# Ledger of designs, part 282: peptides against a protein of PDB entry 6TME

Target 1, 324 residues: chain A of PDB entry 6TME
Amino acid sequence: NRLKRAYIALQAWKKAFYSDPFNTAANWVGPDVCSYKGVFCAPALDDPSVLVVAGIDLNHADIAGYLPPELGLLTDVALFHVNSNRFCGVIPKSLSKLTLMYEFDVSNNRFVGPFPTVALSWPSLKFLDIRYNDFEGKLPPEIFDKDLDAIFLNNNRFESTIPETIGKSTASVVTFAHNKFSGCIPKTIGQMKNLNEIVFIGNNLSGCLPNEIGSLNNVTVFDASSNGFVGSLPSTLSGLANVEQMDFSYNKFTGFVTDNICKLPKLSNFTFSYNFFNGEAQSCVPGSSQEKQFDDTSNCLQNRPNQKSAKECLPVVSRPVDCS
Target 2, 324 residues: chain A of PDB entry 6TME as posed
Amino acid sequence: NRLKRAYIALQAWKKAFYSDPFNTAANWVGPDVCSYKGVFCAPALDDPSVLVVAGIDLNHADIFGYLPPELGLLTDVALFHVNSNRFCGVIPKSLSKLTLMYEFDVSNNRFVGPFPTVALSWPSLKFLDIRYNDFEGKLPPEIFDKDLDAIFLNNNRFESTIPETIGKSTASVVTFAHNKFSGCIPKTIGQMKNLNEIVFIGNNLSGCLPNEIGSLNNVTVFDASSNGFVGSLPSTLSGLANVEQMDFSYNKFTGFVTDNICKLPKLSNFTFSYNFFNGEAQSCVPGSSQEKQFDDTSNCLQNRPNQKSAKECLPVVSRPVDCS

## One batch from the design tools (peptide; made by RFdiffusion4, then SolubleMPNN)

Design b2_p26_8_s3 (from b2_p26_8, 15 letters changed)
Fold by OpenDDE base, seed 1:
Structure b2_p26_8_s3 (fold): chain B 324 residues (1-324), chain A 26 residues (1-26)
Amino acid sequence: as target 1 above (324 residues)
Amino acid sequence: SLEERDKKLDEELDKKVKEKIEEMQK
């Protein structure tokens, strides 16, 4: 009996709660699991006459606890949303039995350990949100082989390089922000055919930006701020026909910010502050456009306010990195 | 900021989840 299995799972989970400030699980009593707060039943896909637990929504419940292995008994769950809680520990491997998993959101919790590779076992997964946790280690390359609509990884403890398989991703939104990623952005990034938004904020990324970024024709948001990028901005960035928000601030970029970048047709905000740029086109100057906002603060620009001192600029500007 | 974006995203996602659940229950 599927509901009986669900009952076992949910009761095990209730026992795994350390704190339930809103008494969310107060009504988690008895065999009628479909009446449980945050538990949603639907007709089974394989048999419409059978009612099964198809979804969990415990968002914003502030529950402290962990995910017990018995959750693997919830084999009919397609939607699992438990964001904004205080769940700790690891994602149980037993969740591999949830073969219908479509959306998995465990964001804003206290999960630890490596990337939850169990997510890779779900053949129908479309949405993965693990933001604002303490996941660590390497990002498995296979994550980008999944047909995901969105991949939210920001605010974790992921390390190492971004996998080259990123180019295989069909996701429209990918966030890497506020991790410990290092190395270069893979050149394969230009192959992300459905990419609308990508965020690299606040990592340890370095090297030159790959020219292939300019192939991201559908990207509306590109944020690479607060990293260690060097060299000049790729001239191919002129190909970002749909970019609206672009941020390269707080890096070690050098060279000239070109007219072709600042005149991008959909560009609304372009921030390139806190770098070592030694020149900019007139179209890049803050206030030059009513429709576009620019920030050129703290560069090595001549005749501009709030720039770095010559002492700070000369050692870097005199040693330009060749990205060719 | 990312934080602001995330806040907006969370609001949107929460709404979508509810909608999807309702659809599944039909």
Scores: peptide ipSAE 0.454, ipTM 0.926, DockQ to the pose 0.870; fails the geometry check
Fold by OpenDDE base, seed 5:
Structure b2_p26_8_s3 (fold): chain B 324 residues (1-324), chain A 26 residues (1-26)
Amino acid sequence: as target 1 above (324 residues)
Amino acid sequence: SLEERDKKLDEELDKKVKEKIEEMQK
């Protein structure tokens, strides 16, 4: 019986709770798992006459505990949302049995260990949110081979390079922010045909920005702030016809910020502060437009307020990195 | 900010989850 298996799983999970401040699992008693708070039943896809546990929603329950391996018995779960809790440990490999998994949200918890590769085993996964945890190590290249709508990885401990397979991703939103990613952004990034938002904030990324970024025609948000990027901004950025928010602040960029970038048709906010830019077009000057906001603070610009000293600028500006 | 964006995202996701659950139960 599927519900019996679910009962075993849910009771094991309840036992794995260290703290339940809102008494969410107080009614997790007896065989009627469909009455459990945060547990949702639906007709099984293969047999509509049978009720199964199809969803878990424990969002914002502030539960402390871990995910026991018995959760692998919840084989009919398609929606698993347990964000904003205090779950710790690793994601159980036994979750590979949840072959119907469609949305997996474990964000804002205390999970540790490597990337939960069990997520790669789910053939129908469309949404993956593991942000605000302590996941570490390398991002598996295979994550971008999956047909995901969104990939949220921000605020973890991931390291190493961004896989070149990123170009295969069909995701509209991808967040890398506040990790330890290093190396260059792969040139394959331009192949992300469905990309709307990408965020690289606060990593150890370096090198030149690839020209292929300009091929991201649907991108509305591009944030590469707080990294170690060098060289000039690619001229191909003029191709970002739909970009609304763009941030390159807190890097080591040099060169001239051009009209072609600052006059992008949908650009609302463009921040390029805390770099080593030595020139900007008039269209890039803060206050030059009522419709656009610019920040050019702490660069090597002449006749602009709040710029770096000549002593700080000269060593960098005199040795521009050639990205060609 | 990213934090503000994440808050907005959380609100939207929470709403969507509820809607999807309701749909599944029909």
Scores: peptide ipSAE 0.455, ipTM 0.926, DockQ to the pose 0.863; fails the geometry check
Fold by OpenDDE base, seed 2:
Formats: sequence, C-alpha cells, structure tokens
Structure b2_p26_8_s3 (fold): chain B 324 residues (1-324), chain A 26 residues (1-26)
Amino acid sequence: as target 1 above (324 residues)
Amino acid sequence: SLEERDKKLDEELDKKVKEKIEEMQK
C-alpha cells in the first residue's frame, strides 16, 4: 500500500525533527497521512482510483532536523518544498526512488556536503532550488544537461570552474552568486538560448568576458559584479537587445565603455563602478538619460567625480589585458 | 539587490506551489 509506505516515511521524518516551533507535525498521527499538515495527496498517475502522497510543502516551518533515508518511500512525490527551515545533513540518496520529482526546493536550510547528485537521477525534474545552504565542492557538469527551467545555486560553498556544459542548459534563470567559483566564464554560455537571467555576483571568477555573451538575445538581467574579471568589455555586448539590468561593478575591467553598450534599447540600469575604465562615451555618463541609470564611480575616468587616484590607476591602466 | 530579488522570488514560488497543489488535487 502506497499510503502505508508514506506513513512509514513521514513518521521517520517526524522522529528526525529536533525542533518544530510551530507544531507543524503535531497532527502527524495515525495512518491518515493525507490529513497531515504540509502533506498533500492526489490521485495516482497510473491509477486515478488510488490516492497517493504527491506533494510536500513545509515552507517557512522553521523545523530543525534532518532528512532520513525513509523519505525514499515517498515514491509518488512530485513536489518537494521545504524552504526556510533548519534541516541539516545531506540529501539522502534514497530519494532517487522519487522518479516523479518535478520541483525540488530545499533552499534556506543548513544542508552540507557535495552537490546533491540524486537530483540528477530525476528524469522529470524542472525546478531545482538549493540556494542558501552549505553545499560545497564542484558543480557536476551534468546539471546543465537536465531540462530545467530554473537553477538556483547562490549562497553556497561551491568551488572550481563553471562547467562548459552550461551552454546546453535550457534554463531561463541561473544563479551562481555568492559561491567560490573560479576561472573564466565558458565560451559556451552564448548557446543558452532560453536564458533570461544570469547572476555571477560575488565569486572568484577571472579572465576576460567571452565574446559569446553577446549572443544571449533574451537575457534581461546580467550581473557579473564582485569578481576578478579583466580586459575590456566585449564589443559584442551590443547584441544584448533585451538586457534591462547589467552590472559589471567591482572587477578589474579596463578600456573604454562604448556607446554601443550604453545605448542598448532596453537597458534601464548599467553599473560599471569600481573598475579601471579609462574612458566612457557621453551616453554612459550618469544623468545623460532620464530613462537609464548609470554608475561610473571609482574608475579611472577623466573629468568625472569620485574616481580613483592616478597612483591607483596608472599601474593597471598602463598594462591593459588584451582579450583578443 | 540579490537579497531583495530572492525575497520576491520566495513569495512568488510559495504562491505557485499552493496553486499547483490545488490543481493536482482536482
């Protein structure tokens, strides 16, 4: 009996709770699992006459505990949302049995260990949110082979380079922010045809921006701030026909910020502060447009306020990195 | 900020989850 298996799983999970400040699991008593708070039943896909546990929603329950292996008995679960809790430990490998998994949200918890590779085993997964945890190590390249709509990885401890397989991703939103990613952005990034938003904030990324970024025709948000990028901005950025928000602040960029970038048709906010740019077009000057906001603070610009000193600029500007 | 975006996202996602659950139960 599927509900009996679910009962075993849910009772094991209740036992794995260290704290339940809102008494969310107080009614988790008896065999009627469909009445449990945060547990949702639906007709089984293979037999509509059979009721199964199809969803878990424990968002914002502030529960402390861990995910026990017995959760692998919840084989009919397609929606698993447990954000804003205090769950710790690792994601159980037994969750590989949840072959109907469609949405997996464990964000805002205390999970540790490597990337939860069990997520790669789910053939129908469309949404993955693991942000605001303590996941570490390398991002598996296979994550971008999945037909995901969104990939939220920000605020973790991921290291190493961004996989070249990123170009295979069909995701509209990808966040890398506030990790420890290093190396260059892969040139394959330009192949992300469905990309609307990508965020690299606060990593250890370096090198030149790939020219292929200009192929991201659907991107509305591109944020590469707080990294170690060098060289000039690619001229191909003029191809970002739909970009609204662009941030390159807090890097080591040099060269001239061109009209072709600042006059992008949908650009509303362009921040390129805290770099080593030595020139900008008139269209890039803050206050030059009523429709667009610019920030050129703390560069090496002539005749602009709040710029770096000549002493700070000279060593960098005199040795520009050639990205050609 | 990213934090502000994340808060908005959380609110939207929470709403969507509820809607999906309701649809699934029909």
Scores: peptide ipSAE 0.446, ipTM 0.925, DockQ to the pose 0.893
Fold by OpenDDE base, seed 4:
Order: C-alpha cells, then structure tokens, then sequence
Structure b2_p26_8_s3 (fold): chain B 324 residues (1-324), chain A 26 residues (1-26)
C-alpha cells in the first residue's frame, strides 16, 4: 500500500542522515509514518478514504545527509520543503515519480551537479526554490515553459546565457542573482506578462538592456546591479508604470539619466551609482524629492559629489556603446 | 539587500507551508 511505500522511503531517508542535531527523525520509528515529525498525511486525491503522505516539511532542521533514490516511493507528495539543512549530493531522478509535486523547496542546502531536470518532469509544479546551493552548468530553457509562480535560482553556480524562453514564463518572481550567467538579457523578457520582481544581481551579464524591458508594466522590483551592462538606459523604461525599486548600479552604463525614468509614478528607490553616466535630469538628483530616493554616486556627472575622475571617465564616455 | 529579502521570504514561506499543510489535512 501507499503508506508502506512511504515507510520504506522515509526509513531509507533516515538512514541517509549523517547528522540530525535537533533529533527531528527520532520518532521516525514504526509503520505509522503519519506521526513522523515533519511528515504530513492527507486524504489521497484519487481516493479520499485512503491516507497518504502528502507533504514533507523539514525546514530549518539542520540535517546533514543526502536524498536517497527511495524517496521516489513518496508518490503522493505535493509539498516538499527541506530548506535550511545540510543535504548534499544530487536530486534523485527517481523523484520523477512524484507527479503531484506542487511546491519544491530545497533552498539553503549543499546540493551539487547540474540543474535538477527532474523538476521539469513535474506537470503541476508551481513553486521552485533551489537557491543557496551549488547547482552548476546551464539553465535548461524548458524551465520557463513550466507554469511556475516563482523561480528562485539565486546563489548557485549556474553559467551560460539566460534562455530566450524566459519570455514564456508566467512567474511573478524570478531570481538569477549571484550566479555566473553571461550574455545579454533576452529581448523576449518583455513578454513576461505576470512578472512582478526580477533580480539579476551579481552575474556576468553584458550588452545593452533590451528596449522590451519597458513592456514589463507590472514589475515592482527590477535589479540588474553588479553586471557588465553597457550603453544607455532604454527610453522605453518610462513604461515601467509600477516599478518601485530599480537598481542599475555597478555596471558600465553611459549616457543621460532622463526625467522619464526618474519621474516614474511608483518609483521609490532608484540606484544608478557606479556607472559612467555623464548627465542626469534634475528629477534624478538625490534629495530632489521627498518621496523618491536616488543614488548617483561614482558616475561621470558634473557638479555632483563623489564622482569618478576625468581620467576614469574620458575613455569610456568618449566611446559610448550604440545600442540602436 | 537580497539577503534581507531572502530572510523575509523564508519567514513568509514557512508560514505559508504550515497553512497549506493544515488546509490539505482538512
């Protein structure tokens, strides 16, 4: 039966624990898996008269170990939350059998290897959090074909370019921060119709910002700081009617920061420090508004404090990248 | 900062997980 399979899986997992500092699995004894700490049973979707293991919540248990292949026997699990542990190794491919997977959170662990492609096999997945691990390699383009509400990828070792399929994503929140992504932001980004928050912090992204960013009318947070972006800010950024937090700091941007950007109606914080901007509108000047906070530090602005030297600015400002 | 945001997110997610589990068990 289903609970017997769950028992086998959970006992295999307990055996795979190297350290359980809070004795979370101390009561993982006997066939009554529904009494196990962090294991939650519910009526099966296909037969309400049958109890099944429907959820795992081991968040903040600080457990060291790995995920054994026997976890594939937990075929009724829809919620899998094991963040803030010390699990290592790879995500077992046997988890493909968990066809009801709805939320998968393995964040803040020690997982390694390529992107866990088993996540792509789950037809009903809505939430994916793999942040703060050591996943590496390229991001599969197919991730954005999934009907996910949120995609958290930050603080890993992902490389290569961001897939053009990003425009197909229905996610409201996507984080790429603190990886090794390179290349340009795809022009298809403007097609992310449900996007509220996107974070690119601390990658190796480059090129010009695509004009299509201005089509993200629902975005409230846009952070592209600490990359290698060049050229001017797209004039189409005036279309970001709902942006509240915007950060372009620590890039290689040039040109003029316009009123159309700084006067965005919902803009609360706009940081464009540590670039090579050679001009800004009066509305962009820090202190010009009580409702908005600006940072123009370390640019090539005239008559502003804490700017780069002429020696630093001239080679860059005199050779602006044409993004047209 | 992102770290601060992540901390807040964790707190929110932890709460939501508990709520969802409770709902699932009904």
Amino acid sequence: as target 1 above (324 residues)
Amino acid sequence: SLEERDKKLDEELDKKVKEKIEEMQK
Scores: peptide ipSAE 0.450, ipTM 0.925, DockQ to the pose 0.872; fails the geometry check

Design b2_p26_8_s4 (from b2_p26_8, 14 letters changed)
Fold by OpenDDE base, seed 5:
Structure b2_p26_8_s4 (fold): chain B 324 residues (1-324), chain A 26 residues (1-26)
Amino acid sequence: as target 1 above (324 residues)
Amino acid sequence: SLEEEEKKRDEELDKEVKKKIEEMQK
């Protein structure tokens, strides 16, 4: 019965293909779905004597098409990997029936519409990759209430603010890069206990950085480049004991880059170029360390090369934003 | 509402799927 349902689903999906350049679905013929290329069967969790479709892997198949609602018949699927294709349309709500979903990767496709809220219905989801699509609108706050290991949202059309619920996330990696997020980074960010990597690159984020970023003791990568952040860097950034890569470039930061930040013990690369910083500690100067790389280009620093003109600096530096 | 239309579509799909399964069992 389960494999018959899978056959119906997979044949409906094959019909939804507009182009299959590598003939990936050429062998998708007949009832033996476990022989299909990119279809993986395993013993059912509830009955080891029953074989079920447990995984789909169509990564890098360059398939053009859409996801038909009949995919909701694949009720035993725990792994769904279809990245680097040309699938379009929306994620079907019928996928709510896939209650065993553990890893969902639809990255690098042509999906549109709002955030796929069906992903919130999967109780066991650990990995969510929806990056490199055209998803739009608001990010649901409930995404951070899930026990996810990784959340990849980058290269979409998401708008509005980052939810304050971000502090509830147990994810080690979170990407917001290359969206249209606006507003401030929530102060609750400091509550992300398992965070190793967070990327905000290329959004419309603004305001001051929250002091609570300094509570992210396990962070190895922190990138906030290409936004509209203002004010001084928080002094609490000296608490980032494990940060290796830090990027604040292409913002509107002002003030002094302190010795306590540039001497972070594991810091290998710190980029703070294309801001309005008016001073830096000697430890922040590019070439001051053999172990650390710094970039101070295009700031308002005195006696440094490649800085902004006094005409560009004066209007911003003379009106510092108070973040207190 | 859009939600009611989606619910109706899901119910129709479930009926079609059930029919196809029954046909495959014959």
Scores: peptide ipSAE 0.029, ipTM 0.526, DockQ to the pose 0.021
Fold by OpenDDE base, seed 4:
Formats: C-alpha cells, sequence, structure tokens
Structure b2_p26_8_s4 (fold): chain B 324 residues (1-324), chain A 26 residues (1-26)
C-alpha cells in the first residue's frame, strides 16, 4: 500500500524534527496522511483509482531537523518544497527512488556536503533550487545535461570551475552568485539557447569574457559583477538584442566601453563601475539617456566624476590584457 | 491547460528571480 509507505516515511520525518515552531506536524497523526498539513495527495499516474502522496509543501515552516532515509518511501512525490526551514545534514540518497520528482526546492536551509547528486537521478526534474545552503565542492557537469527550466545554485560554497557542459543547458534561469567558482566562463555559454537570466555575482571568476556571450540573444539579465574578470568587453556584446539589465561592476576590465554596447535596444540598466575602463562613448555617460541608466563610477575615465586616481589607474591601464 | 499552468509557473518564477537579482545587486 503506497499510503502505508508514505505513513512510515512521514512519521520517520516527524521524528527527525528537532523544532516545529508553528506546530506544522501537529496533525501528522494516524494513517490518513492525505490530511497532514503540507502533504498533498493525488490520483496515481499509473492507476487513477489509487490515491498517493504527490506533493510536500513545508515552505516557511521554520522547522529544524534532518531528512531521514525513509523519505525514499515517498515514491510518488513529484513536488518537494521545503524552503525556508532549518533542515540540516545531507540530502538522502534514498530520494533516488522518487522517480517522478519534478520540482525540488530545498532552498534557505542548512544542508551541507557535496552537490546532491541524487538530483541527477531524477529523469523528469524541471526545477532545482538548492540556494542559500552550505553545499560545497565541485558542481557536477551532468547538472547541465538535465532538462531543467531553472537552476538556482547561489549562496552556497561551490568551488572549482564552471563546467563546459553549461552550453547544453536548456534552463532559462541560472544563478551561480555568491559561491567560490573560479576560472573562466566557458565559451560554450553561447550555446544556452533558452537562457534569459544568468547571474555570476560574487565569485572568483577570472580571465576574459568569452566572445560567445554575444550569442545569447534571449538574455534579459546578465550579471557578472564582483569577480576578477580582465581585458576589454567583447565587441560581440552588441548581439545582446534583448538584454535589459547588465552588470560588469567590481571587476578588472580595461579598454573602451563602446556605443554598440550602450545603445543596445532594450538596455535599461548598465553598470560598469569599479573597473579600469579608460574611455566610454557618449552614449554610455550617465544622464545621456532618459531611458537608460548607466553607472561609470570608479573607473579610469577622463573628465568624469568619482574616478580612480592616476596612480591607481596607470599600472593597470598601461598593461592591458589582450583577450584576442 | 498544462501549457497555461506551465506559463503561469514561469511567470511566477520570473518574478521571484527578478526580485532576488535586485536583492543581490544591493
Amino acid sequence: as target 1 above (324 residues)
Amino acid sequence: SLEEEEKKRDEELDKEVKKKIEEMQK
């Protein structure tokens, strides 16, 4: 009996709660698991006459505890939303048995350890949110082989390089922000045909931006701020026909910010502050447009306010990195 | 329809993502 297995799993989970401030699991009593708060039942996909646990929603419950292995008995769960809790430990490998997993949100918790590779075992996964945890180590390349709509990795402890497999991703949204990623952005990034929003904020990324970024025709948000990028902005950025928000601030960029970038047709906000740019087109000057906002603060620009000193600029500007 | 539900989900996701991006830019 599927509901009996679910009962075992849910009772094991209740026992794994250290704190339940809102008494969310107070009604988790007896065999009628479909009446449990945050537990949702539906007809089974293989047999509509059988009722199964299809979803869990414990979002914002502030529950402290861990995920016990018995959760692997919830084999009919397609939606697992437990964000904004205080769950700790690791994601159980037993969740590999949840072959219907469609949306997995464990964001805003205290999970630790490596990337939860069990997520790679789910053939139908479309949404993965593991942000605001303490996951560490390398990002497995296979994550981008998944047909995901969104990949939220931000605010973790991931390190090493971004996998070259990123170009295989069909995701519209990917966040890498506030990790420890290093190395260059892979040239394969230009192959992300469905990409709308990508965020690299606050990593240890370096090198030149790949020219292939200009192939991201559907991108509306591109944020590469607070990294160690060098060289000039790729001229191919003129290809970002749909970009609305672009941020390159807090890097080590040099060279000239061109009209072709600042005149992008849908550009509403372009921040390139806190770099070493030594020139900008008139179209890039803050206040030059009513429709576009620019920030050129703390560069090496002549005749602009709030720029770096000649002493700070000269050593960097005189030794530009050639990205060709 | 499933397509309408997916579209609605995508719209909700977009709103959430935009909000989080704005928060990260502060």
Scores: peptide ipSAE 0.006, ipTM 0.317, DockQ to the pose 0.042
Fold by OpenDDE base, seed 2:
Structure b2_p26_8_s4 (fold): chain B 324 residues (1-324), chain A 26 residues (1-26)
Amino acid sequence: as target 1 above (324 residues)
Amino acid sequence: SLEEEEKKRDEELDKEVKKKIEEMQK
């Protein structure tokens, strides 16, 4: 009996709650699990005559606790939304039995340990949100072999390089922000054909931006701010026909910000402040356009306000990194 | 007592959980 298994799992989970401020699990009594708050039943995909637990939504419940191994009994769950709680510990490996998993949102919790590799075992996973946790270590390269629509990794403790497999991703949105990623952005990034938004904010990324970024024809948001990037902006960025928001601020970029970048047809906001740019085209000057906002603050630009001192600029500008 | 009945129910639940986990490992 599938509902009996669900009952066992849900009762085990209720026992794993340390705090339930909103009494979300107060009605989690008796065998009728489909009446439980935050539990959603649907006809089974393999037998429409059988009712199964197909979804969990405990978003914003502020529940403190952990995910017990018994959750692996929820084998019919396709939607698992438990964001904005205080769940701690690790994602149980027993969740590998949830082969119908489609959306997995554990964001805004207190999860720790390595990347939850159990997410890689779900063949139908489309949405992965693990942001605002304490996940650490390397990002498995296999994450980008998944047919995910969205990958939210931001605000964790992930380290090491971004996998070269990123180019295989079919995701429209990918966030790396506020981790400890290091190294270069892989050249394979240009292969992300469905990418609309990518955010690298606040990592330890370095090196030159790959020219292949210019192949991201569908990207609307590209934020690489607060990293250690060096060299000039790739001339191929002129290929970003749909970019609306672009941020390169708080890096170590040098060289000239070109007219071809600042005249991108859909560009609405371009921030390149807090770098070491030594020149900009007239089209890049803040106030030069009514349709576009620019920020050139704290560069090495001549005849512009709020620039770095010659003392700060000279050591960097005199030794530009060759990205060729 | 109600507490004793609750404990018994919990013990039976734990047995069922254990059994199901063992079945899932096969």
Scores: peptide ipSAE 0.032, ipTM 0.509, DockQ to the pose 0.017
Fold by OpenDDE base, seed 3:
Structure b2_p26_8_s4 (fold): chain B 324 residues (1-324), chain A 26 residues (1-26)
Amino acid sequence: as target 1 above (324 residues)
Amino acid sequence: SLEEEEKKRDEELDKEVKKKIEEMQK
């Protein structure tokens, strides 16, 4: 009996709660699991006459506890939403049995350990949110072989380089922000044909920006702020026909910010502050447009306010990094 | 009684749960 397996899993989970401030699991009593708060039943895909547990929603329940291995008995679950809790430990490998998993949201918790590789085993996964946890180590390259609509990785402890497989991703939204990623952005990034939003904020990324970024025709948000990027902005950025928000602030960029970038047709906000740019086109000057906002603060620009001193600029500007 | 039947069902469920937990730990 599928509901009997669900009962076992849910009772094991209730026992794994250390604190339930809102008494969310107070009605988790008896075999009628479909009446449980945050448990949703639907007809089984293989037999419409059979009712199964198809979804869990415990969002914002402030529950402290862990995910027990018995959750692997919830084999009919397609939606698993447990964000904004205090769950700790690791994601159980037994969740590999949840072959119908479609949306997996464990964001805003206290999960630890390596990337939950069990997520790679789910053939139908479309949404993965693991942000605001303490996941660590390398990002598996295989994550980008998945047909995901969104990948939220921000605010974790991930390290190493971004996999070159990123170009295979069909995701519209990808967040890497506030991790410990290092190395260069892979040149394969230009192959992300469905990408709308990508965020690299607050990592240890370095090197030159790849020219292939200019091939991201559908991107509306590109944020590479608070990294260690060097060299000039690629001239191919003029190809970002749909970019609205662009941020390169808090890097080590040099060279000239061109008209072709600042005149991008959909650009509404372009922040390139806290770099070592030594020139900008008139179209890049803050206040030059009513439709566009620019920030050129703390660069090496002549005749602009709030710039770095000659002493700070000269050592960097005199030794430009060749990105060719 | 209905209460006795419910109690018997709960006891059978508990036995099955224990058996499955033991199988998963192997």
Scores: peptide ipSAE 0.031, ipTM 0.470, DockQ to the pose 0.015

